# Peptides against a protein of PDB entry 4J2C, part 85

Target 1, 107 residues: chain A of PDB entry 4J2C
Amino acid sequence: MEDPFFVVKGEVQKAVNTAQGLFQRWTELLQDPSTATREEIDWTTNELRNNLRSIEWDLEDLDETISIVEANPRKFNLDATELSIRKAFITSTRQVVRDMKDQMSTS

## One batch from the design tools (peptide; made by RFdiffusion4, then SolubleMPNN)

Design b2_p24_7_s4 (from b2_p24_7, 12 letters changed)
Fold by OpenDDE base, seed 1:
Structure b2_p24_7_s4 (fold): chain B 107 residues (1-107), chain A 24 residues (1-24)
Amino acid sequence: as target 1 above (107 residues)
Amino acid sequence: SFREELEKKKKEEKEEFEKEKKEL
């Protein structure tokens, strides 16, 4: 049985890459309106927001999992090293998402 | 197009994800 954390982690990583691509396209469309239709701008914006929201939901689930493990160390067989890796992934991913969201809100 | 390629990739990733979750 595969650890569900790593399954979700993999999907989050793919979603981050997708979001970064959407964000790049989003910036290009806004920088040169002559190359963009309103439909493409709306689609790109919507897909980007949905993708970021999906990532945030997954990160919340993963963060909750960590909290449960830390509250019940004897029930789960995860060492401190693994927990640190998981926490680092969540923290860094949240920062990446936040950076994109901040740029979207100021544009 | 960018949109079409992205939608195709998203669909494939979704199918893969559902398969992986089923195997858990």
Scores: peptide ipSAE 0.239, ipTM 0.712, DockQ to the pose 0.597
Fold by OpenDDE base, seed 4:
Structure b2_p24_7_s4 (fold): chain B 107 residues (1-107), chain A 24 residues (1-24)
Amino acid sequence: as target 1 above (107 residues)
Amino acid sequence: SFREELEKKKKEEKEEFEKEKKEL
């Protein structure tokens, strides 16, 4: 059985990239309302929020993969360094999401 | 458009994800 972490990590990374693109578009639309309709603004906002929520959900799944590995160390043969790297990825990604959410809430 | 390209990309990613999950 493959390491469950990487399957979810890949999806998280894709979702982060998508969210960043949406966030950039969202920022541009709000900076110059003449560049798009209200419908596009609303759509972009909705897609961004949905994508951020998806990331948060996947991060919970990643947390579960960490728990699985910690409970089955011999199966995955991961050392403390690798686990630390994985946890750091989750933490940093949560921060990225939080930063975007904070900017959305204050705008 | 931005929306169309994004939707296309999301669709492709979803298909890849489902494929990867089945192979897990």
Scores: peptide ipSAE 0.234, ipTM 0.707, DockQ to the pose 0.715
Fold by OpenDDE base, seed 3:
Structure b2_p24_7_s4 (fold): chain B 107 residues (1-107), chain A 24 residues (1-24)
Amino acid sequence: as target 1 above (107 residues)
Amino acid sequence: SFREELEKKKKEEKEEFEKEKKEL
């Protein structure tokens, strides 16, 4: 009977941490060619992009759940404060993903 | 290595997620 939003939120947070680790490694590989092989660069880049896409998809799923709740307020009984917290999480996470994507596109 | 540690962590997270999902 636990709200499934929190389970998905937890997975998104873990995926963000993973993406940030991959992004840091990606940056290090490009900054120091002596420690980087082309294979590791390609693998890291691919894993990072896949992870970011996965996060974006999960955020769309979370956003849809909010839309459903807002369309049926009496069914779900979530107050404005909880909805605001959920929306803020989605917005801030999208910004984190966008920042990494922007840096990748300009490097 | 970084890759091996990441793959190990992701495997553990996937197992944890499946457990949590089943408990819903």
Scores: peptide ipSAE 0.234, ipTM 0.708, DockQ to the pose 0.652
Fold by OpenDDE base, seed 5:
Structure b2_p24_7_s4 (fold): chain B 107 residues (1-107), chain A 24 residues (1-24)
Amino acid sequence: as target 1 above (107 residues)
Amino acid sequence: SFREELEKKKKEEKEEFEKEKKEL
């Protein structure tokens, strides 16, 4: 009954928030080694990477749905505005993930 | 702890997601 796009969108948004929290903790652990254990650093790093990969996978799935809709306009009957909103969400989320990955690679 | 709170939150979010998927 519900549009499956929005279900996945909601999960992605929650995963982004989780990743941002992990990223913040990751930076704090690296900046204050006196209060950080190697175990916590490794755990945080692993969880962060896993969350980012999960988001990227979901975005690839969403991107494929966009392609299918664009190839079959009569079947899905989504207007240009909704399609643009969906594309914008994917693009902006990819940027957020890229920003975190870039900072991790330079640290 | 941060880890425990995060795992709790992720568990709840996963349950919510699975619930929404079943409603499709």
Scores: peptide ipSAE 0.235, ipTM 0.710, DockQ to the pose 0.720

Design b2_p24_8_s1 (from b2_p24_8, 9 letters changed)
Fold by OpenDDE base, seed 2:
Structure b2_p24_8_s1 (fold): chain B 107 residues (1-107), chain A 24 residues (1-24)
Amino acid sequence: as target 1 above (107 residues)
Amino acid sequence: SLEERYEKLMKEMMERVEERKKAE
């Protein structure tokens, strides 16, 4: 059984970076309307939301893999350290996404 | 089985990754 967890992890990390860039632009556009067009605001907002949704979807699937491993740990060649790393990644990434979503919802 | 579900899940995640790459 191949474990492409690190591939998905990497893609999530890239998506987070993309989202953070979009979030920064989103913030700039809303803070200075003179530099913003409605088209760019809408595009940035939609792209940001799409990225966040993609991340959340991947995190849900990654989280389920953790649950499966924990249900039968001996079936999978993952030690406690690796499992902890995976859990920490999911937890921290969810927090990053939540922080961006919270700020978007209050604007 | 849980293993089969695990593999299917991993496969689906990878397919989604590939789909996103194609959309870029």
Scores: peptide ipSAE 0.482, ipTM 0.894, DockQ to the pose 0.848
Fold by OpenDDE base, seed 3:
Structure b2_p24_8_s1 (fold): chain B 107 residues (1-107), chain A 24 residues (1-24)
Amino acid sequence: as target 1 above (107 residues)
Amino acid sequence: SLEERYEKLMKEMMERVEERKKAE
């Protein structure tokens, strides 16, 4: 049984950190156009959106793995504590992504 | 089966991760 959840989790965490940096820059660029170029705005926006999309895709798949495990817990023998940690990670990460997306959509 | 779906999903995630890393 392959379980690279922790690998994907790590990659998502990296992507979140990257996205947060890009989001900060995105906010700065839009708040002070005199110090920003359209090229940097576009690049930052695209990179940010790509990162967020990547994160969301991974979270969807990770979430499905949890659903599968919960559908037949005996088959996968996953520790309840570990399952809780995985759920918490997805929930908290979705919130972080949602917060950024909400601000971008209302800009 | 659920197990096969689980493994397929995990494999897909890993492949996607590797492809992104390769593109970066």
Scores: peptide ipSAE 0.483, ipTM 0.895, DockQ to the pose 0.816
Fold by OpenDDE base, seed 5:
Structure b2_p24_8_s1 (fold): chain B 107 residues (1-107), chain A 24 residues (1-24)
Amino acid sequence: as target 1 above (107 residues)
Amino acid sequence: SLEERYEKLMKEMMERVEERKKAE
């Protein structure tokens, strides 16, 4: 059975880093209008939202794979340690995304 | 089956990964 979980995990991590960079720039642009153009604000905002949506989509699918494995662990040959790592990754990443989204919604 | 569902999810995730790599 193919298990590309780590590949998707890696891509999510990259997307998180990208989103955090975009979020930082987004914050800077809104804090100092004199250094911001509407073009950059719009671009940054759109890129940030797209990255966050991408992450959330991957997390939903990853989370579903966990649910499937937990329903029949013997069939998928994953131990409790690996499952815990995967679950922790999803939980912590969702929190990071939520924090950014919360700040965007209040700005 | 659960296995088929699992494989489908993994396949779809990997397809999205590949698509994003092409776009970067």
Scores: peptide ipSAE 0.488, ipTM 0.895, DockQ to the pose 0.909
Fold by OpenDDE base, seed 1:
Structure b2_p24_8_s1 (fold): chain B 107 residues (1-107), chain A 24 residues (1-24)
Amino acid sequence: as target 1 above (107 residues)
Amino acid sequence: SLEERYEKLMKEMMERVEERKKAE
């Protein structure tokens, strides 16, 4: 049985870092019009949204894997610690994404 | 089965990761 959870987790982490950088730039561009072009604003916004969408898709799939494991834990060789780590990662990452999305929707 | 669903899901996630890497 293949369990590439850590691989996907790593990719999500990279995407989060990228999104956070884009979000910071997005905020700067909107706060100081003298340093912003419409082209950069559009590019930054689109890249940010794409990254966030990618993250959310991966998180949904990762979350489903956890649900499957919890439905029949004896079938999978995951202890409580590992399962807790996986859940915590999804929960915390969703919060980070939600915070960025909330700010984007209200700006 | 749950195991089959799990494996399919993991496979699809990895395929999506690989496709994104190709686009980088």
Scores: peptide ipSAE 0.486, ipTM 0.895, DockQ to the pose 0.840

Design b2_p24_8_s2 (from b2_p24_8, 13 letters changed)
Fold by OpenDDE base, seed 3:
Structure b2_p24_8_s2 (fold): chain B 107 residues (1-107), chain A 24 residues (1-24)
Amino acid sequence: as target 1 above (107 residues)
Amino acid sequence: SLEEKYKELFEKLMKRVEERKKEE
């Protein structure tokens, strides 16, 4: 059976890419109102927020799995390298999401 | 148990990400 973390990681990465695409469009719409409709702005904003929320939800659950492993590492067949990779992924992904959210909140 | 909770978390995660794929 495949490592579920590997599958989830890949799908979260795809979700991040989708969010980044939406964020780029969101930025473009706000920078040039003449090419933007209120409907598209609202749609893009809502889709972006929903995507970011989903990613954050995934990261929360992933972070909890890390906490479980760290609480009792002997029960789980994960070496220090794998655990480090997982933690790094969560940390870096949170930062990417945070950067987008920060820019949205200031606009 | 913590092991069961661990498994449940990934089951939940897998279900969620797979559902998003279906919506695409």
Scores: peptide ipSAE 0.662, ipTM 0.926, DockQ to the pose 0.733
Fold by OpenDDE base, seed 2:
Structure b2_p24_8_s2 (fold): chain B 107 residues (1-107), chain A 24 residues (1-24)
Amino acid sequence: as target 1 above (107 residues)
Amino acid sequence: SLEEKYKELFEKLMKRVEERKKEE
């Protein structure tokens, strides 16, 4: 069976890609009102926020798994490299989400 | 136990991400 983290990581990455696509459309709609309907703006904004929230939720749970491993290293078969990969993924993904949220809040 | 909590977290995560796939 596949490592659960690997599967989750892949799906979270897909969610990030989806969010980035929505974010791109969101910026386009705001930059050129002539191509934007109120309905699409509202839909895109809502979908983007929901997507980002879902990712953040995933990261919270993943972060907790890291905490458990770090507190109980002998109970898990994760070496330093794997742990670093997981931590790096959470950190970098959190940053990507934060960047989008920051731009949305200041627009 | 914390080990069980770890497993539960991933079960929850897996369920959540798989449900999102179905919604797409």
Scores: peptide ipSAE 0.663, ipTM 0.926, DockQ to the pose 0.711
Fold by OpenDDE base, seed 4:
Structure b2_p24_8_s2 (fold): chain B 107 residues (1-107), chain A 24 residues (1-24)
Amino acid sequence: as target 1 above (107 residues)
Amino acid sequence: SLEEKYKELFEKLMKRVEERKKEE
């Protein structure tokens, strides 16, 4: 059976890509009000926030899996390299989400 | 056990991400 982390990682990455697209549109709408409707702004904002929240939720659960492995490494078939890759993914993805959220809160 | 919790976490994750795909 395929490693569930691989599947989840892929889907989280897709969600990140979607969020980045929504964020780009969000910035465009706010930058040029003449091309924006209130309806599209509201929709984009809502979709973006929902997407970011979903990603953060996934990262929380993934982070907990890391904690479990680190607490009992012998119980899991993961070498140091794989664990490092997983940790790096969570860290970098959190940063990407944080950057978008920070810009949304300051604009 | 932590092993079971680990499995449950991924089951939950898998369910969640698959449900999002259905919403697309």
Scores: peptide ipSAE 0.667, ipTM 0.927, DockQ to the pose 0.727
Fold by OpenDDE base, seed 1:
Structure b2_p24_8_s2 (fold): chain B 107 residues (1-107), chain A 24 residues (1-24)
Amino acid sequence: as target 1 above (107 residues)
Amino acid sequence: SLEEKYKELFEKLMKRVEERKKEE
């Protein structure tokens, strides 16, 4: 049986990549109005916000799974290395999302 | 139990991410 964390991690990473693509387009549209329509700006902004919200939701649930494991790691057969990998993924992904959100709020 | 909650969380996560894939 495949580790569900591995599957979820991969899909969250895909969502992050999608968000980063939308964020790049969002930035380009705002930097050069001649290449942008209001409709595309609104669509891109909406899609980006929705994707970021979904990722944050995933990270909250993943963080809770880690909290459960850390309370009794032996019960779940996860060693320190695996826990570190999971925690690092959540931390780094949160930072990526936070950076995009911060830039969106200041523009 | 915490073990059951752990499983439920991943079931929820799996369902959510798989549904997003279908929408793509």
Scores: peptide ipSAE 0.666, ipTM 0.927, DockQ to the pose 0.786

Design b2_p24_8_s3 (from b2_p24_8, 10 letters changed)
Fold by OpenDDE base, seed 3:
Structure b2_p24_8_s3 (fold): chain B 107 residues (1-107), chain A 24 residues (1-24)
Amino acid sequence: as target 1 above (107 residues)
Amino acid sequence: SLEEKYEELFKKLLERVEKRKEEE
């Protein structure tokens, strides 16, 4: 059986890409009101927020799995390199999400 | 056990991400 983290990581990365696409559209809509309807702005904003929330939820659960491994290293067959990769993914992904959220909150 | 919790977390994660794929 494949490592479930690998599958989840890939899908979270896809979700981030989707969010970035929505964020780009959100920015465009706000920059040029003449081409934007209130309906599209609301739809894009809601979709973006929902997507970001889903990613954050995934990251919280992933972070908890790491905490379990770190607290019980003998029960799990993960070396330091793999743990580092997992932690780096969560940290970097959180930063990407945070950057989008910060820009949304200031606009 | 914590090992069981670990497995359950990934089970739920997998279900969640797969559900999102189906909705695309």
Scores: peptide ipSAE 0.672, ipTM 0.929, DockQ to the pose 0.730
Fold by OpenDDE base, seed 4:
Structure b2_p24_8_s3 (fold): chain B 107 residues (1-107), chain A 24 residues (1-24)
Amino acid sequence: as target 1 above (107 residues)
Amino acid sequence: SLEEKYEELFKKLLERVEKRKEEE
């Protein structure tokens, strides 16, 4: 069977891409109120927040898998390179999510 | 065990991401 991390990573990345699209629309709606309805703003905001929450949930579980591997390296067939890739993915994805959340909270 | 927990985590992850796909 294929490494489950690969599948999860791909789906999380898709969620990130979706969130980024929603975030872009969110910024556009708030930047030009004449082109926005309250309904679309509310929908976009809700979808964006839900998507970000899902990503954060995934990252929490992924982060825990990293902790397990680091505490028990001989139990898992992962080399240092693969582990670094996984850690980097989690770190960078959290940063992307954080940046969007920060902008939403300050605007 | 932690090894089992590792597998459970990925099981949950897979189920969650697949569920989101179904909701699309």
Scores: peptide ipSAE 0.675, ipTM 0.929, DockQ to the pose 0.728
Fold by OpenDDE base, seed 5:
Structure b2_p24_8_s3 (fold): chain B 107 residues (1-107), chain A 24 residues (1-24)
Amino acid sequence: as target 1 above (107 residues)
Amino acid sequence: SLEEKYEELFKKLLERVEKRKEEE
């Protein structure tokens, strides 16, 4: 069967892309109040926060899977390259999420 | 076992991400 990580990774990346779109809209709304209603701001903010939270949850679980593999490498068929790919994905995705959250927290 | 935990984690992950897709 298809590697579960591959599927999850793809879907998490899609979620990130969605969040980035929401984030862009969020910034646009706040930059020009004349184009923004409170309703849209609230909706966008909530959607964005929910998406980010979901991604973070996914990353936490993914990180735990890596920890399990590293603790029991012989039980899994992951080579060093695959493990590095997984770690890099989590790290980079966390950074993307962090950047958006940091900007939201200052507004 | 940790192997079972690993499987459960991915099971939950898959369910979660698929659920989000359905909500789109």
Scores: peptide ipSAE 0.678, ipTM 0.930, DockQ to the pose 0.726
Fold by OpenDDE base, seed 2:
Structure b2_p24_8_s3 (fold): chain B 107 residues (1-107), chain A 24 residues (1-24)
Amino acid sequence: as target 1 above (107 residues)
Amino acid sequence: SLEEKYEELFKKLLERVEKRKEEE
């Protein structure tokens, strides 16, 4: 059977792409009020925050799976390369989310 | 066990991400 991590990773990446799209629209709406309605601003802001929160939740659970593997390496068939890939994915995704959140909080 | 916890985490993750897909 397929490793569930690959499925989750793919879906989290899709969520990140969706968030980035929402973030782009969010910035556009704030930069040009003439093209923005209050309804769209509120909707976009809310959807973006919800998306980011969902991703963060996923990353927390994924991070816990890493901790379990590292504490019990013999129980899992993950080599060093696979573990590194998983860690890198979590780290880089956290950074992407953090960057968007930082910009939202300082706007 | 921690192995069971690992499996449960991924089960919940899969359910969560699939649920989001259905909501889109």
Scores: peptide ipSAE 0.672, ipTM 0.929, DockQ to the pose 0.770

Design b2_p24_8_s4 (from b2_p24_8, 9 letters changed)
Fold by OpenDDE base, seed 4:
Structure b2_p24_8_s4 (fold): chain B 107 residues (1-107), chain A 24 residues (1-24)
Amino acid sequence: as target 1 above (107 residues)
Amino acid sequence: SLEEKYEELFKKMMERVEKRREEE
């Protein structure tokens, strides 16, 4: 059977890649107003925020699954290596999202 | 139980995955 974590991780990573592309475009639009319309800025901003929110939602749920596993390790078929991989993914992805959000709030 | 909650969390996440796929 397919590992649900693997599926979710893949979708989160896809959303991260999409967000990074949107963030790049967002930056470009703000750097050169002469080549940007308000409509595109608003659309890009909205899509970016939606992607980031989606990522954060999954990260919250994933983080809670980690907490459950750590509190009840014998109930789950996860070794220390897999748990570390999951935790690292959540941590690194949160950092990527935070960096984009910080720049959006200050720019 | 926490085990059930674990399953529910992944159920929610998978439902969101499915929804996103339907929108593609």
Scores: peptide ipSAE 0.605, ipTM 0.909, DockQ to the pose 0.740
Fold by OpenDDE base, seed 5:
Structure b2_p24_8_s4 (fold): chain B 107 residues (1-107), chain A 24 residues (1-24)
Amino acid sequence: as target 1 above (107 residues)
Amino acid sequence: SLEEKYEELFKKMMERVEKRREEE
């Protein structure tokens, strides 16, 4: 059976890519109001926020799984390399989300 | 148990994954 982490990781990455696209559009709309309708701004903003929230939810749960493994590693079939991969994914993804959220908060 | 919590966490995440896939 496939390790569920890899499935989640793949879907989170897809969500990140989607969010980045929405973020780019969000930026464009706000930089040139003459090309933006209130409706598109609202839609883009909401979609972006929803995507980011979804990602953060998965990252939170993934982070907890890491804590569980570290608390009792012998019960889980994860070597040090795999654990590092998971940690790195969470850290890097969290940073990407944070960067977008920070920019949205200051707009 | 911790193992049960671990499994439940991934169960929740997988449910969200499946939901997203259905929305696409």
Scores: peptide ipSAE 0.613, ipTM 0.912, DockQ to the pose 0.751
Fold by OpenDDE base, seed 2:
Structure b2_p24_8_s4 (fold): chain B 107 residues (1-107), chain A 24 residues (1-24)
Amino acid sequence: as target 1 above (107 residues)
Amino acid sequence: SLEEKYEELFKKMMERVEKRREEE
């Protein structure tokens, strides 16, 4: 079976980039209310939250796949390097999401 | 089995990928 991880990783990365763009706009709207409509603020906020939730969902599933591999290493064709790459991706992406969420919660 | 669960997880993720692509 073909390993779909690289596809999922790529799509999560795209989602992160989208979220970061939305986050930037969200920040701009809050920094200068005179240039912001309530509709755009609400839309941006909701889209951002939805994107972050989607990313977190994928990270949860990816994290579970890691747990399965680590518990059953002989059953999977993943070397130590690949496993480390996957774990690092999940960890770093989770941190990026957390940073955005933390800033949103304090606003 | 856990191996089947592994595959199911990626199947679910890929379904979400396809859904996102369709919405774009």
Scores: peptide ipSAE 0.604, ipTM 0.909, DockQ to the pose 0.845
Fold by OpenDDE base, seed 3:
Structure b2_p24_8_s4 (fold): chain B 107 residues (1-107), chain A 24 residues (1-24)
Amino acid sequence: as target 1 above (107 residues)
Amino acid sequence: SLEEKYEELFKKMMERVEKRREEE
Protein backbone atom coordinates (compact mmCIF):
# COMPACT_ATOMS: atom_id res chain seq x y z
CA MET B 1 0.00 0.00 0.00
CA GLU B 2 1.28 3.46 -0.94
CA ASP B 3 1.63 6.25 1.63
CA PRO B 4 -0.54 9.22 0.63
CA PHE B 5 1.87 11.64 2.33
CA PHE B 6 4.11 11.94 -0.73
CA VAL B 7 1.12 12.91 -2.88
CA VAL B 8 0.02 15.62 -0.45
CA LYS B 9 3.62 16.79 -0.07
CA GLY B 10 3.97 17.11 -3.82
CA GLU B 11 0.80 19.18 -4.09
CA VAL B 12 1.86 21.44 -1.22
CA GLN B 13 5.23 21.96 -2.89
CA LYS B 14 3.47 22.85 -6.13
CA ALA B 15 1.27 25.32 -4.26
CA VAL B 16 4.36 26.88 -2.65
CA ASN B 17 5.96 27.36 -6.06
CA THR B 18 2.77 28.96 -7.34
CA ALA B 19 2.59 31.24 -4.31
CA GLN B 20 6.21 32.29 -4.77
CA GLY B 21 5.49 33.20 -8.37
CA LEU B 22 2.45 35.21 -7.34
CA PHE B 23 4.44 36.87 -4.57
CA GLN B 24 7.15 37.90 -7.02
CA ARG B 25 4.55 39.39 -9.35
CA TRP B 26 2.88 41.12 -6.41
CA THR B 27 6.21 42.71 -5.49
CA GLU B 28 6.84 43.81 -9.08
CA LEU B 29 3.40 45.37 -9.41
CA LEU B 30 3.88 47.42 -6.25
CA GLN B 31 7.40 48.50 -7.22
CA ASP B 32 6.46 49.75 -10.69
CA PRO B 33 3.01 51.34 -10.81
CA SER B 34 3.42 52.13 -14.52
CA THR B 35 3.12 48.42 -15.33
CA ALA B 36 0.37 47.71 -12.84
CA THR B 37 -3.41 47.96 -12.99
CA ARG B 38 -5.66 47.84 -9.95
CA GLU B 39 -7.33 44.79 -11.47
CA GLU B 40 -4.08 42.83 -11.68
CA ILE B 41 -2.97 43.96 -8.23
CA ASP B 42 -6.27 42.86 -6.71
CA TRP B 43 -6.27 39.56 -8.61
CA THR B 44 -2.67 38.77 -7.69
CA THR B 45 -3.23 39.69 -4.05
CA ASN B 46 -6.36 37.56 -3.77
CA GLU B 47 -4.83 34.56 -5.57
CA LEU B 48 -1.74 34.78 -3.39
CA ARG B 49 -3.74 34.94 -0.16
CA ASN B 50 -6.00 32.07 -1.24
CA ASN B 51 -2.98 29.96 -2.18
CA LEU B 52 -1.27 30.63 1.14
CA ARG B 53 -4.42 29.71 3.07
CA SER B 54 -4.68 26.45 1.13
CA ILE B 55 -1.08 25.59 2.01
CA GLU B 56 -1.65 26.41 5.67
CA TRP B 57 -4.75 24.22 5.72
CA ASP B 58 -2.81 21.21 4.42
CA LEU B 59 0.03 21.89 6.86
CA GLU B 60 -2.41 21.90 9.78
CA ASP B 61 -3.86 18.53 8.75
CA LEU B 62 -0.38 17.09 8.16
CA ASP B 63 0.74 18.36 11.55
CA GLU B 64 -2.21 16.63 13.19
CA THR B 65 -1.32 13.33 11.50
CA ILE B 66 2.17 13.60 12.97
CA SER B 67 0.75 14.29 16.41
CA ILE B 68 -1.39 11.16 16.13
CA VAL B 69 1.60 9.03 15.12
CA GLU B 70 3.81 10.41 17.88
CA ALA B 71 1.12 9.75 20.48
CA ASN B 72 0.51 6.20 19.18
CA PRO B 73 3.70 5.00 17.46
CA ARG B 74 2.87 1.28 17.62
CA LYS B 75 -0.33 1.77 15.64
CA PHE B 76 1.57 3.11 12.62
CA ASN B 77 4.41 1.79 10.46
CA LEU B 78 6.56 4.94 10.39
CA ASP B 79 10.19 5.01 11.50
CA ALA B 80 12.02 7.94 13.07
CA THR B 81 13.56 8.96 9.74
CA GLU B 82 10.20 9.27 8.01
CA LEU B 83 8.73 11.25 10.91
CA SER B 84 11.72 13.60 10.81
CA ILE B 85 11.24 14.14 7.09
CA ARG B 86 7.57 14.97 7.57
CA LYS B 87 8.21 17.32 10.49
CA ALA B 88 11.03 19.08 8.65
CA PHE B 89 8.83 19.59 5.60
CA ILE B 90 6.06 21.17 7.66
CA THR B 91 8.48 23.41 9.57
CA SER B 92 10.33 24.63 6.48
CA THR B 93 7.13 25.17 4.50
CA ARG B 94 5.57 27.16 7.34
CA GLN B 95 8.65 29.35 7.38
CA VAL B 96 8.39 30.04 3.65
CA VAL B 97 4.72 30.96 4.02
CA ARG B 98 5.43 33.14 7.05
CA ASP B 99 8.14 35.05 5.19
CA MET B 100 5.75 35.94 2.39
CA LYS B 101 2.95 36.88 4.80
CA ASP B 102 5.30 39.07 6.85
CA GLN B 103 6.38 40.99 3.76
CA MET B 104 2.79 41.44 2.66
CA SER B 105 1.75 42.77 6.06
CA THR B 106 4.54 45.37 6.09
CA SER B 107 3.94 46.58 2.53
CA SER A 1 -10.31 5.81 16.87
CA LEU A 2 -7.10 7.76 16.37
CA GLU A 3 -6.17 5.46 13.51
CA GLU A 4 -9.49 6.23 11.89
CA LYS A 5 -8.88 9.95 12.41
CA TYR A 6 -5.47 9.58 10.76
CA GLU A 7 -7.05 7.96 7.71
CA GLU A 8 -9.81 10.57 7.57
CA LEU A 9 -7.27 13.39 7.61
CA PHE A 10 -5.48 11.98 4.59
CA LYS A 11 -8.80 11.28 2.90
CA LYS A 12 -9.74 14.95 3.29
CA MET A 13 -6.37 16.12 2.03
CA MET A 14 -6.56 13.81 -0.97
CA GLU A 15 -10.03 15.08 -1.78
CA ARG A 16 -8.63 18.61 -1.82
CA VAL A 17 -5.79 17.44 -4.06
CA GLU A 18 -8.25 15.93 -6.50
CA LYS A 19 -10.37 19.08 -6.45
CA ARG A 20 -7.35 21.26 -7.27
CA ARG A 21 -6.34 18.95 -10.11
CA GLU A 22 -9.80 19.21 -11.60
CA GLU A 23 -9.57 23.00 -11.52
CA GLU A 24 -6.21 23.02 -13.34
Scores: peptide ipSAE 0.613, ipTM 0.912, DockQ to the pose 0.774

## One batch from the design tools (peptide; made by RFdiffusion4, then SolubleMPNN)

Design b2_p25_1_s1 (from b2_p25_1, 14 letters changed)
Fold by OpenDDE base, seed 1:
Structure b2_p25_1_s1 (fold): chain B 107 residues (1-107), chain A 25 residues (1-25)
Amino acid sequence: as target 1 above (107 residues)
Amino acid sequence: SELEKKYKEIFEKLLKRIEEKKEKQ
């Protein structure tokens, strides 16, 4: 059976793509208020925040799996390359989420 | 081992959460 990390990675990436779409719309709505109602702004903001929070939760769980592997590497069939790929994914995804959150907090 | 069990459990719960979110949307 394939390691479940691959499946989770794919789903988290989908969530990131969705969040990026919502973020773009959020930016457009704030840049030109004439293009949307307050209801759309509120909906977009809430959906975006919910998506980002969900991604952060998933990343925390994934990060814990990394810690478990590093605590007992001989019990897991993961080479250094695979472990690096997993760490890179978590790090880069956290950065993407952080960038969106930072822009939302400064708007 | 306990760590292997915990590892498996995290992914099982994570996958379950993902499926539940997909079903809601």
Scores: peptide ipSAE 0.595, ipTM 0.913, DockQ to the pose 0.693
Fold by OpenDDE base, seed 3:
Structure b2_p25_1_s1 (fold): chain B 107 residues (1-107), chain A 25 residues (1-25)
Amino acid sequence: as target 1 above (107 residues)
Amino acid sequence: SELEKKYKEIFEKLLKRIEEKKEKQ
């Protein structure tokens, strides 16, 4: 069986890619109103926000798993390198999500 | 231990949530 973190990481990355696509469309719709309907703007905005919220939820759960490992390192078979990779993924993904949210909040 | 059980449960719930999302896609 595959490492559970590896599977989740892959799915979160897919969600990030989807969010980035939605964000790009959202930007395009707002920049050119002639090509946009209110319905599509609302749909895109809602889908994007829901996707970002879902990613944040997954990151919170992943962060909790890291906290458990760090509190009891001897009980888990994770070396410093693997733990660092997991932390880096969560940190970088949170930053990507935050960047999109910041741009949405100013529009 | 209880924390090891919690660790396992978190991933089980995560995986379940992922599968549920995939079914809706």
Scores: peptide ipSAE 0.585, ipTM 0.910, DockQ to the pose 0.666
Fold by OpenDDE base, seed 5:
Structure b2_p25_1_s1 (fold): chain B 107 residues (1-107), chain A 25 residues (1-25)
Amino acid sequence: as target 1 above (107 residues)
Amino acid sequence: SELEKKYKEIFEKLLKRIEEKKEKQ
């Protein structure tokens, strides 16, 4: 079986893509209320928040796996490059989520 | 080791959560 991180990474990325789509719609709905019902706004908002929360949870778990590897690198067959890739993914993804959350909190 | 066990457990739970999400969507 492939490295579990690979699978998770892919799924998290899909979730991010979904969130970005929801965020785009959320933005559109709020920019022009005449084009949206309150129901759609609420649905979109909730779906987006749930999606973001889910991503954050996954990132927390991934972060912990990184910490475990770094605590005992000999036990894990990860070279520096792979570890960096994992860290970069978590960092960048966290930033993407943060950006969306920040915009939501200010609206 | 305990760390290896924990590492494996985290991913197992992650993967399980992911699959559950897929089933709901």
Scores: peptide ipSAE 0.596, ipTM 0.914, DockQ to the pose 0.681
Fold by OpenDDE base, seed 2:
Structure b2_p25_1_s1 (fold): chain B 107 residues (1-107), chain A 25 residues (1-25)
Amino acid sequence: as target 1 above (107 residues)
Amino acid sequence: SELEKKYKEIFEKLLKRIEEKKEKQ
């Protein structure tokens, strides 16, 4: 069977894309108040924050799987390249999330 | 082993969470 990490990776990537879409809308709403309602601003803000939290939770779980593999490499069929790819994905995704959170906190 | 089981459980719960989120969307 296919490695479950790849399935999760794909789903997290979709979640990131969704968050980025929400973030874009959030930015637009705050940039032009004449086109924004308080309800949409609140909804978008809340959905975005929830989405980001969800991604962060998934990344924490993925990070734990990495730790388990590194602690017991002989028990898992992952080479150094695959492990590096997984680490890179987690790191880069966290950065993307952090960038959005930073902009939201300073708005 | 215990860690192998934990590894599997993490992914199982993770996948379950993902599916549940998709169902709510």
Scores: peptide ipSAE 0.592, ipTM 0.913, DockQ to the pose 0.672

